# Ledger of designs, part 83: peptides against a protein of PDB entry 3NZW

Target 1, 212 residues: chain A of PDB entry 3NZW
Amino acid sequence: TTTLAFRFQGGIIVAVDSRATAGNWVASQTVKKVIEINPFLLGTMAGGAADCQFWETWLGSQCRLHELREKERISVAAASKILSNLVYQYKGAGLSMGTMICGYTRKEGPTIYYVDSDGTRLKGDIFCVGSGQTFAYGVLDSNYKWDLSVEDALYLGKRSILAAAHRDAYSGGSVNLYHVTEDGWIYHGNHDVGELFWKVKEEEGSFNNVIG
Target 2, 222 residues: chain B of PDB entry 3NZW
Amino acid sequence: QFNPYGDNGGTILGIAGEDFAVLAGDTRNITDYSINSRYEPKVFDCGDNIVMSANGFAADGDALVKRFKNSVKWYHFDHNDKKLSINSAARNIQHLLYGKRFFPYYVHTIIAGLDEDGKGAVYSFDPVGSYEREQCRAGGAAASLIMPFLDNQVNFKNQYEPGTNGKVKKPLKYLSVEEVIKLVRDSFTSATERHIQVGDGLEILIVTKDGVRKEFYELKRD

## One batch from the design tools (peptide; aimed at target 1 T21 K33 G48, target 2 D126)

Design b2_p27_6_s3 (made by RFdiffusion4, then SolubleMPNN; from b2_p27_6, 18 letters changed)
Fold by OpenDDE base, seed 3:
Structure b2_p27_6_s3 (fold): chain B 212 residues (1-212), chain C 222 residues (1-222), chain A 27 residues (1-27)
Amino acid sequence: as target 1 above (212 residues)
Amino acid sequence: as target 2 above (222 residues)
Amino acid sequence: MQLYVPNEKQQEVLKRRKELEAEFKAK
């Protein structure tokens, strides 16, 4: 798995691969590793598929209950804290989760929290999470700047996941791409890695280790 | 060490068409190298046009299916006989599976039916409740043999248009019910030849807007 | 089914990055 999220002048980019594995077996190439919690809040999934899917869906329900009770959208800080508190209660039980809670509220602006099953909760501007995270960082860090255009930021997110998919055997399938703004998240499509690779190679003159 | 799990073998296969879905399974039940039964159905009509199979440890599979059937009953009771949608069924099954997260049902679960738009739907589950809607999925003993075949024949993976030098992929299209049945039969016939835990009989449940139809075919009884 | 979480070394990198980001904002 490779997931990433980063803040920039235009909001948040979230990009994830779609491969799931069971040992050396590729279980799926089409897993949705982004959970759309609400129109302004996304959760990413790494680790145990069931743990992430179950608890982030549960989180969505908790967020909705908050909205109904408080008559306002839940903050990204509060949503991430709910999840963090939950996984902390299960500490030592064997949950496997590496998640990013990404969203926008008027009070907080664009916000990213990293939450894992070890009880770590981190606020930050850039995170890559998964077995392919180091490969993603290699591309992302080399090209990241706050003043990226939306187009360039989207491409950078997509390109970083592609790099990870190329080098990490546990990442691949497709890239799912999101842009989060004040108006909510926008889905920017599913990009098959096989097709994307050749396109990028041709356009950039990159991936020269592969002979077409 | 005490192992609470057994493996009763078998294989299941789901394929979604445009306006239908198919869930198939062999009828062989084994323990180790001994055939317990040559006809033990493992694909079930659960009502509301939903068919289900949980393949692996048969005791766990049976328990899970019974719990789901009970869940359907209670859903009708609580919601004035409202039909359970396939997506809601999937969520319910996730909760059943994840409820035993720390002592899982040792099964690969597949359900098939029609979505709310009348389109064929197949959902697959891991033992602890992760699920995904897919066009096709194989589960069980011969899944590793069948799944690549389905990738090629249903999803047209690695197929290209003739004369394009491999530059144009074969376009995706829905298969007819006849084509799907043929693929299912070919899959199980091939699997039976190469895997000892697959054989004896093949039951295919076909879900359409008109209900669930069942077909049976003999497999090798080796 | 697994989506793989970062190992200990990768987690350390994440923490270090956060620290660097904090330092950058303080300048």
Scores: peptide ipSAE 0.189, ipTM 0.792, DockQ to the pose 0.112
OpenDDE base, seeds 1, 2, 4, 5: peptide ipSAE 0.200, 0.037, 0.373, 0.132; ipTM 0.783, 0.748, 0.865, 0.742; seeds 1, 4 fail the geometry check

Design b2_p27_6_s4 (made by RFdiffusion4, then SolubleMPNN; from b2_p27_6, 18 letters changed)
Fold by OpenDDE base, seed 2:
Structure b2_p27_6_s4 (fold): chain B 212 residues (1-212), chain C 222 residues (1-222), chain A 27 residues (1-27)
Amino acid sequence: as target 1 above (212 residues)
Amino acid sequence: as target 2 above (222 residues)
Amino acid sequence: MFLYQPNEKQQEILKRREELEAEFKAK
């Protein structure tokens, strides 16, 4: 798995692969590792598939309850804290979760929190999470700038996942790409890694370790 | 050493069509190298045009299916006989599975039916309740043999249009019910030849807007 | 169990859990 999120002048880019595994077996190539909690809030998934799906769906319900009760959207800080508190209660039970809660509120602006099953909760500008995270960081850190255009930022997110998919055996399938703005998240499509690889190789002259 | 889990073998397969869905399973039940039964159905009509199979440890599978059937009854009771949608059924099954997160049902679960738009739907679950809607899924003993075949024949993986030098993929298209049944039969026939835990009989449940139809085919019994 | 394969740290946690579970069953 490779998931990433980063803040830039145009908001937040979220990009994830779509591979699930069971040991050496590729269980799926089409998994949705982003949960759309509300029009302004996203959650990413790494770790145990069931743990992530179950509790992030639960989180969505809690966020909706907040909105109904308080008649305002939940903050990214509060949403991430709810999840963090939950996993902390299960500390030692064996939950496996590496999540990013990404959203935009008027009060906070574009915001990213990392939350994992160890109880770690971190606010930051750039996170890569999963077995392929180091490969993604290699590309992302090398090209990241706050002043990226939306187009360049989207490409960078997509390209970073592609790099991870190329080197990490546990990442692959496709890239799901999101752009989060003040007006909410925008889905920027599903990009097959195979097709994307050849396209990028041709356009960039990259991936020269593969003769094609 | 006490092992609470058994393995009763078998294989299941789901394929979604345009306006139908198919869920199939062999009827062999085994323990170790002994055949317990040559005809033990493991694919069930659960009502509301939903078919279900939970393959692996049969005791766990039966328990899960019973719980789901009960859930369907309670849903009707609580919601004035409203039809349970396939997506809601999937969520319900997730909760059933995850409720035993720390002592899981040792099963691979697949359900099939029609979505709210009348399109074929297949959902697959891991033992602890992660799920995904897919066009096709194989589960059980011979899943590793069948799934690559389905990738090629249902999703047209690694197929390209002739004359394009491998640059244009074969377009995705829905298969007819006849084509799907043929693929299912071929899959199980092949699996039976190579896997001792698959054989005896093949039961196929076909879900359409008109209801659930059952078909049965003999498999090799050796 | 299906995984969205975690990083090395999380893998170690999972491995340790599996070992503990195996030890418990052996007991």
Scores: peptide ipSAE 0.351, ipTM 0.823, DockQ to the pose 0.149
OpenDDE base, seeds 1, 3, 4, 5: peptide ipSAE 0.118, 0.186, 0.067, 0.348; ipTM 0.763, 0.788, 0.750, 0.821; seed 5 fails the geometry check

Design b2_p27_7 (made by RFdiffusion4)
Pose (drawn by RFdiffusion4):
Structure b2_p27_7 (pose): chain A 212 residues (1-212), chain B 222 residues (1-222), chain P 27 residues (1-27)
Amino acid sequence: as target 1 above (212 residues)
Amino acid sequence: as target 2 above (222 residues)
Amino acid sequence: SASLGNHTEPYSYELEEMIETWNQYIL
């Protein structure tokens, strides 16, 4: 698993791979590691497939309940805290999840929170989570500028997940892209590494090791 | 010490067609190196045009299928006999499984039917509720032998248009019920050849807009 | 600033033990 989300001039970019594993067994190449909590809230998934899916789907129901009660969209900070506090209640029980809650509110602007099953909750501009997180950090950190165009930022996020899908035996499948502005999140497609790799290698001249 | 889990072998397979779906499983039940039964059904019609199989520790698989069948019964009681769509059944199974997160049903579960558009549908589950909709899935003992074959023959993976210099992928034309039954039977004869927990019989449940049909085929008994 | 997550585990199904056990019975 490799997931990343980063803030920049044009909002937030979110990218994830789609591989699921059972040890060394590739369980699936087509899993959705991003959950659309609502039109302006995204959640990313890493760790236990069932823990992430179950609790992030539950988080969506909790955010919806807040909107009905308060007649207002829930903040990114509060939404991430609901999950952070829930997971904290289960500390020591063996829940396993590295998560990112990304969204936009007039009150907060573009906002990213890292939340994991240890109970850690951190606000930040850049996060990479999962077994492939360091591979993504290597590419993303060395090409990141606050002033990236939406187009360049979308590419960097995509390229970073690709670097992780290549080097991490536990990451791969396809890349799912998202862009977050004050008008909500915009899905930017599912890119199969099976084709995305060769295309990027030719067009970019990178991945110079692997023989084509 | 006491071990609450056992392994009863068996293999299950689910393929979705355009307007049908199939869920197949061998009828052998095993413990260690012995055969408990050569015919013990493991794929069930749960009503509302849904078939399901929870494979692994059989006691857990039975308890789960029994609990889900009862769930469909109550769904009708509480919602004016409304039909439980396959997507709804999948989310329901997720909660049933995750409900035992800290003492799991030790099963790999697959269900099949049609979605609300009449299309074929297959869902597979992790022991604790992780699930996804798919075109096909192999579960159980021979899953590692069969899933690669299905990726090739069902989703045409690694296959290209001849003479296109590997540039054009083989189109994803869709399989008929006849072509699917062939892939299923071949899959189980192959699995019976290489895995000692697979054999005796093969039972397939086919689901269409007209309901659930069953077909049975013998397998090697060794 | 950039930060790495504390969580480094793959997105996993809990089928690992079953897969490893079943593979033992392959000829």

Design b2_p27_7_s1 (made by RFdiffusion4, then SolubleMPNN; from b2_p27_7, 17 letters changed)
Fold by OpenDDE base, seed 3:
Structure b2_p27_7_s1 (fold): chain B 212 residues (1-212), chain C 222 residues (1-222), chain A 27 residues (1-27)
Amino acid sequence: as target 1 above (212 residues)
Amino acid sequence: as target 2 above (222 residues)
Amino acid sequence: MMTLGNYTGPFATHLAEAIEHNEKYYK
């Protein structure tokens, strides 16, 4: 798995691969590793598929309950804290989760929290999470600027996941791409890694380790 | 060391068509290298046009299917006999599986039916309840043999239009029920040849708007 | 990496209790 999220002047970019594995077996190439919690809040999944899918879906329910009770959308901080508290209750029980809670509220602005099953909760501007995270960071950190255009930011997110998919055997399938703004998240499509790779290679003149 | 799990072998396969879905399974039940039964069905009509199979440890599979069937009954009771949708069924099954997260059902679960638009639907689950809607899925002992075949024959992976020098992929299209049945039969006959835990019989449940139809075919008994 | 089929953990489930507890103490 490779997931990433970063803040920039235009909001948040979220990009994830879609491969799931069981050992050396590619179980799926089409897994949705982003949970759309509400129109303004996304969760990403890495680690145990069921753990992430179950508890982030549960988180969605908790966020909806908050909205109903408080008549206000839940903050990204509060949503991430709910998840963090939950996994902390199961600390040592064997949950496997590496998640990012990404959202936009009027009070917080664009916000990203990292939450994992070890009990870590971090607020930050840039996170890459999963077995391919170091490959994604290599591309992302080298090209990241706060002042990126939306177009460039989207491309950078997509390109970073592609780099990870290329080098990490446990990442691949496709890139799912999101842009989160004050008006909510926008889905920017599913990009097959096979097709994307050749397109990017041709346009950039990159990936020269592979002969076309 | 204590091992609460067995493995009863077998293989299951789901394929979604345009306005139908198929869920198939062999009827062999084994323990180790001993055949317990040559006819033990593992694909079930659960009502509301939903068919289900949980393949792996048969005791766990049976328990899970029974729980789901009960869930369907309770859903009807609570919702004035409203039909349970396939997507809601999938969510329910996730909760059943994840409810035993720390002592999992040792099964690969597949359900098939029609979505709310009348389109064929197949959902697959891991032992602890992660799930995905797919066009096709193989599970069980011979899944690793069948799944690549399905990728090629259902999803047309690595197939290209003739005369395009490999530049144009074969377009995706739905298969007819006859094509799917043939594909399922070919899959299981091939799997039976290469895997000792698959064989004896093939039961296919076909879900359409008109209900669930069952077909049975003999497999090798060796 | 996202993996299917996780069998780790103690043979005890507390999902309902966890949900209730977390709802009460999420802050």
Scores: peptide ipSAE 0.073, ipTM 0.739, DockQ to the pose 0.026
OpenDDE base, seeds 1, 2, 4, 5: peptide ipSAE 0.076, 0.040, 0.053, 0.247; ipTM 0.738, 0.743, 0.736, 0.799; seeds 1, 2, 5 fail the geometry check

Design b2_p27_7_s2 (made by RFdiffusion4, then SolubleMPNN; from b2_p27_7, 20 letters changed)
Fold by OpenDDE base, seed 5:
Structure b2_p27_7_s2 (fold): chain B 212 residues (1-212), chain C 222 residues (1-222), chain A 27 residues (1-27)
Amino acid sequence: as target 1 above (212 residues)
Amino acid sequence: as target 2 above (222 residues)
Amino acid sequence: MFTLSSYTAPFAVSLAEAIERNEKFYK
């Protein structure tokens, strides 16, 4: 898995691969590693597929309950804290989760929290999470600027996942891409890694380790 | 070391069509190299046009299917005989599986039916309840032999339009029920030849708007 | 168990392998 999220002048970019594995077996190439909690809040999934899918879905329910009770959207801080508190209660039980809670509230602005099954909760501007995270960071850190245009930021997110998919055997399938703004998240499509690879190679003149 | 799990072998396969879905399984039940039964059905009609199979350790599979059937029954009681949708069934099964997260059912679960739009639907689960809707899925002993074949023949992976120099992919299209049945039969026939835990019989459940029908075919009894 | 490739336990192993790994981790 490779997931990433970063803040920039235009909001938040979230990009993830879609491969699931069971050892050497590619279990799926089409896994949705982003959960759309509400129109302003996303969760990313890395680690155990069931752990992430189950508890982030549960988190979605908790966020909806908050909205119903408090008659306002839950903050990104509070949503991430709910998840963090939950996984902390299961500390030592063997949950495997590496998640990012990304969203926008009027109070917080665009916000990213990293939450993992070890009980770590971090607020930050840039996170890559998963077995391919180092490959993604290599591309992302090299090209990241706060002042990126939305177009360039979307491309950078997509390109970073592509790099990880190329080098990490446990990442691949497709890139799912999101842009989070004050008006909520926007889905920017599913990009097959095979097709994307050749397109990027041709346009950039990159990936010269592969002969076309 | 105590191992509470067995492996009863077998293979299951689900394929979604446009207005139908198929879930098939062999009928061999085996422990190691000893055949326990040549006819032990593992694909079940659970009501509400939902068919289910949980392949792996048979005791766990049977328990899970039984629990799901009970869940369907209770759903009817609680919701004035409302039909359980396939997506709701998938969510329910996730909870059944994840409820035993720390002592999992040792099974690969597949359900098939029709979605709320009448389109064929196949959902696949890992042992602890992660699930995904797919066009096709193989599970069990010969899944590694069959799944690549399904990728090629259902999802048309690595197929290109002739004369395009590999630049134009074969377009995705739904398969007819006859085409799907053929693929299922070919899959299991081939798997039986290469895997000792697959064989004896093939039971296919076909879900349409008219209900569930069953077909049975003999497999090699070696 | 399917994995979205985790940090701690590549539980990307078959349940059997996961059980085996858990057994190896607790040894």
Scores: peptide ipSAE 0.051, ipTM 0.725, DockQ to the pose 0.089; fails the geometry check
OpenDDE base, seeds 1, 2, 3, 4: peptide ipSAE 0.036, 0.041, 0.047, 0.042; ipTM 0.736, 0.726, 0.754, 0.720; seeds 1, 2, 3, 4 fail the geometry check

Design b2_p27_7_s3 (made by RFdiffusion4, then SolubleMPNN; from b2_p27_7, 19 letters changed)
Fold by OpenDDE base, seed 1:
Structure b2_p27_7_s3 (fold): chain B 212 residues (1-212), chain C 222 residues (1-222), chain A 27 residues (1-27)
Amino acid sequence: as target 1 above (212 residues)
Amino acid sequence: as target 2 above (222 residues)
Amino acid sequence: MFTLSNYTGAFAVNLAEAIERSEKYYK
């Protein structure tokens, strides 16, 4: 798995691969590793598939209940804290989760929290999470600027996942891409890695380690 | 060494068409190298046009299916006989599976039916309740033999339009019920040849708007 | 609430192994 999120002048980019594995078996190439909690809040999934799906869906329900009770959308800080508190209660039980909670509120602006099953909760501007994270960081860190255009930021997110998919055996399938703004998240499509690879190679002259 | 789980072998296969879905399973039940039964059905009509199979440890599979059937019953009681949608069924099954997260049902679960738009739907589950809607899925002993074949024949993976030098993929299209049945039969006959835990009989449940029908075919009994 | 810690010995090992081999991961 490779998931990433970063803040920039235009909001937040979220990009994830779509491969699931069971040992050496490729279980799926088409998994959705982003949960759309509400129109302004996303969660990413890495680790145990069931743990992530179940508890992030549960988180979505808690966020909705908050909205109904408080007549206000939950903050990204509070949403991430709910999840963090939950996994902490299960500490030692064997949950496996590496998640990013990404969203926008008027109070916080664009916000990213990293939450994992070890109890870590971090606010930050850039996170890559999963077995392919180091490969994604290699591309992302080399090209990241706060002042990226939306177009360039979207491409950078997509390109970083592609690099990870190329090098990490546990990452692949496709890239799901999101842009989060003050008006909510926008889905920017599913990009098959097989097609994307050749396109990028041709356009950039990159991936010269692969002969076409 | 004590093992709380058994492995009863077998294989299941789901394929979604445009306006139908198929869930098939062999009827062999085995422990180690001994055939317990040559006809033990493992694909079930659960009502509301939903078919289900949970393949692996048969005791766990049977328990899960029974719980789901009960869930369907109670859903009707609580919601004025409202039909349970396939997506809601999938969510319910996730909760059944994840409810035993720390002592899982040792099964690969597949359900098939029609979505709310009347389109064929197949959902597959891991033992702890992760799930995905897919066009096709093989599960069980011979899944590793069948799934790559389904990737090629249902999803047309690695197939390209002739004369395009591999630049244009074969377009996706729905298969007819007849084509799907052929693929299912070919898959199981092939699997039976190469896997000792697959054989004896093949039951195919076909879900359409008109309900569930069942077909049976003999497999090799060796 | 069930926890893996409630099980010990061969049973716990078998459960852990079964989960590891069969569950899907987003690694």
Scores: peptide ipSAE 0.338, ipTM 0.790, DockQ to the pose 0.054; fails the geometry check
OpenDDE base, seeds 2, 3, 4, 5: peptide ipSAE 0.058, 0.032, 0.328, 0.022; ipTM 0.776, 0.780, 0.791, 0.765; seeds 2, 3, 4, 5 fail the geometry check

Design b2_p27_7_s4 (made by RFdiffusion4, then SolubleMPNN; from b2_p27_7, 20 letters changed)
Fold by OpenDDE base, seed 5:
Structure b2_p27_7_s4 (fold): chain B 212 residues (1-212), chain C 222 residues (1-222), chain A 27 residues (1-27)
Amino acid sequence: as target 1 above (212 residues)
Amino acid sequence: as target 2 above (222 residues)
Amino acid sequence: MFTLGSFTGAFATNLAEAIERNEKFYK
């Protein structure tokens, strides 16, 4: 798995691969590793597929209940705290989760929290999470700047996942890409890694270790 | 070390068509190298046009299927005999599986039916309840032999239009029920030849708007 | 943080268990 999220002048970019594995077996190439909690809030998934899918779906329900009770959208801080508190209650039980809660509220602006099954909860501007995270960081950190255009930021997110998919055997399938703004998240499509690789190679003159 | 699980082998396969879905399974039940039964069905009609199989440890599979059938019954009681949708069924099964997250059902679960638009639907689950809607899925002992074949023949992976130098992929299209049945039969016939835990019989449940139809075919009995 | 090269004992155990049970894993 490779998931990433970063803040920039235009909001938040979220990009994830779509491969699921069971050991050396590729279980799926088409997994949705982003949960759309509400129009302004996303969750990413890394680790145990069931743990992430179950509890982030549960989180979505908790966020909806908050909206119904409080008549306002839940904050990114509060949503991430709910999840963090939940996984902390299961500490030592064997949950495996590495998640990012990304969203926008009027109070907070664009916000990213990292939450994992060890009980860690971190606010930050840039996170890559998964077995391919170091490969993604290599590309992302080399090209990141706050003043990226939306177009460049989207490309950078996509390109970083592609790099990880190329080097990490446990990452691949496709890139799912999101842009989060004050008006909510926008889905920027599913990009097959096989097609994307050749396109990027041709356009950039990159990946010269592969002869096309 | 205490191992509460057995492995009863077998293989299951789901394929979604345009207006139908198929869920198939062999009828062999085995422990290690000993055949317990040559005809033990593992694909079930659960009502509401939903078919289900939970392949792996048969005791766990049977328990899970029974629980789901009960869930369907209770859903009718609570919702004035409303039909349980396939997507709601999938969510329910996730909760059944994840409810035993720390002592899982040792099964690969597949359900098949029609979605609310009348299109074929296949959902697959891991032992602890992660699920995905897919066009096709193989589960069980010979899944590793069959799934790559399905990638090629259902999803047309690595197929290109002739004369395009590999630049144009074969377009995706739905398969007919006859084509799907052929693929299922070929898959199980081939799997039986290469895997000792697969064989004896093949039971296929076909879900359409008209209900569930069953077909049976003999497999090698070695 | 989850990386293949930096397995905590818990993560390694979870992965091993997932493999044994044929669970889907988003590494």
Scores: peptide ipSAE 0.029, ipTM 0.744, DockQ to the pose 0.106
OpenDDE base, seeds 1, 2, 3, 4: peptide ipSAE 0.047, 0.058, 0.026, 0.025; ipTM 0.618, 0.734, 0.757, 0.740; seeds 1, 2, 3, 4 fail the geometry check

Design b2_p27_8 (made by RFdiffusion4)
Pose (drawn by RFdiffusion4):
Formats: C-alpha cells, sequence, structure tokens
Structure b2_p27_8 (pose): chain A 212 residues (1-212), chain B 222 residues (1-222), chain P 27 residues (1-27)
C-alpha cells in the first residue's frame, strides 16, 4: 500500500495505489483505498483492509450525524479526531491502520490530518502512508514546491505512487487521483500501472533501469 | 492447548456474467489427510436470489451462512418484505464478519447474484469483513492455482491483439453462461489434478432473473 | 514553511492486508 496527500497553492492532492495483499499473495489489484466521507472530505486507507474499510465507513456515518445535529458540515479537525479517539479506545487490541483525513472548510482551508492506530494524530502539509511510503517520499519530496500548478501537482502525486508501485512489492495495481478545492473533491481517474508505467517511461525518459 | 480452528479444505469459484452469475464449489470436505465426505454442499441459496459460500473452517462457514440466511428472514420482517439487494447483503455480511473481529469466522466468503440493474455480480470477503465487488473470484484451497487462470481467461489479462505489437489489449467482450460453465469445470478439473483437498464433485449454482439453478459434475476421487 | 514529518518520526504501516485462510494461497 502507498498513499499520499499534500497541500499546495491549488489545494490538496490525494493519490493511492489499489493493491491488496495476504502476505506475498496479491489478493486484489482493484481495491479502493480512498473513501469519500462527503463532498469535501476524503479518507485514505493503509493497513488492515477490514479495519480501514470498516472504521472509515463508520466515520462517514459519524460525520453525517454531526451535520444533522449541528446543521453544519463537520470540520476536518473534528472528523479526524472522531477516528483518532475511536482508535485510541482500542489501543492494544491489534487494530492496524495508517490513515489520512483530507478536506476543505471555509473555517480551516485545505487541511490534512495523519491518523494511525497507535493513536497518533498529526496535522501537516505532506504525508505518505503505507509499506511504500518511503518510495513515494523519495519522488514527492524532491519535486515538491508550494507553487505547483494543479496540473503539475496532480502529476507529481500520480508519479509518486507510480514510483512506489514499482519498487514496493506490496504496492501496485492502479493509481486513483483526487484534487481538493473549496468546492470539494474532484476525482481524477484510475490509472493502471500496467499502462501508466510504459507511458511515463517513454514520455519522461525515466525508469531508465528497466529494459523496454 | 485447544485450537478453536480447523481446516476443512474445499475450493469455491464465482464468475459474473452480463445478466447472470455463478458460484461453484467442490463437494469434498477434509480434515488433515482424510476425507470426511465426498458430498457436503458448501454453496447455498439464501433467498432473494443470492448464493453464498463461506470456505475455510467449515463450522465457521456454516454459522455465518446460517446467520446470514436468518438475516434475510428478518430483513423481510422489519422492512415490509423488501428484497435484499446484493449490495445490501454484502454490507450486511461485512458487519457480521467484523462483529467477530477479535475471534473471527475463519472463512473466505463469496456471494453472487444480480445487482439492481439486473447485471451479474460477485462479492468476496476477507475473514473480518473486507469486501469488494468483482467480475470473478476463486476462494479456498486452490485459490492460488485458479485465480491466475481467471485473470487470464475471464478478464483477459496479459493478452493482446495479435500483430498490434502488444499495443492493443484484447477487448473485454463478455462471457455467456455456456462459456462460463466451461471455465468453471476446467478450473476444477485442473484444481483436482494439482491440489489434494479438491475433488469428488463440483456443484454450480447459476443465478438469473428467473432464480437459482443447480448443476452437478463428478470429479476425480483420489 | 512546509510541515512535513520524517518517516522515522511516523509509525511504520504495513500493506493493505487481508487475512489468509487455511492452506489457501499456499504455493
Amino acid sequence: as target 1 above (212 residues)
Amino acid sequence: as target 2 above (222 residues)
Amino acid sequence: SVVRYAPSELSAVGPYARYAVGSEYDD
């Protein structure tokens, strides 16, 4: 699993791979590791497939309950805390999840929270989570500027997940892209590494090691 | 010490067609190197045009299928006999499985039917509720032998248009019920050849807008 | 300033994992 989300001039970019594993067995290449909590809230998934899916779906129901009660969209900070506090209640029970809660509110602007099953909760501009996180950091950190165009930022996030899908035996499948503005999240497609790799290699001249 | 889990073998397979779906499983039940039964059904019609199989530790698989069937019964009781759609059944199974997160049903579960548009649908589950809708899925002992074959023959993976210099992928035309039954039977004869826990019989449940049909085929008994 | 946390400062997270059942997925 490789997931990343970063803030920049144009908002937030979220990119994830789609591989699921059972050890060295590739269980699936077509899993959705991003959950659309609501039109302005996204959650990313890494770790235990069932823990992430179950608790993030539950988080969505908790966020919706807040909107009905308060007649107002839930903040990114509060939404991430609901999950952070829930996971903390289970500390020591073996839950396994590296998560990112990304969204936009007029009150907070573009906002990213890293939340994991250890109970750690961190606000930040850049996060990569999962077994492939360091591979994504390597490409993302060395080409990141606050002033990236929406187009360049979307590409960097896509390229970073691709670097992780190539080097991490536990990451791969396809790349799912998102862009977050004050008007909510915009889905930017599912890119199969099976074609995305060769295309990027030719157009970019990178991945110079693998013979084509 | 006491081990609450056992392994009863068996293999299950689910393929979704345009307007149908199938869920197949061998009828052999095993413990270690012995055969408990050559015919012990493992794929069930749970009503509302849903078939399901929970494969792995059979006691857990039975308890789960029994609990889900009862769930469909109560769904009717509580919602004015409304039909439980396959997507709703999948989320329901997720909660049933995750409900035992800390003492799991040790099963790999697959369900099949039609979605609300009448299209074929297959869902497969992790032991603790992780699930996804798919075109096909192999589960159980020979899953590692069969799933690669299905990726090739069902979703045409790694296959290209001849003479296109590997540039054009083989189109994803869709399989008829006849072509699917062939892939299923071939899958199980192959699995019976290479995996000692697979054999004796093959039972397929076919689901269409007209309901659930069953077909049975013998397998090698060695 | 960009707020970025080093991987050494973050908890390591394994793959998006599912559980293996019995001899399923054995080679």

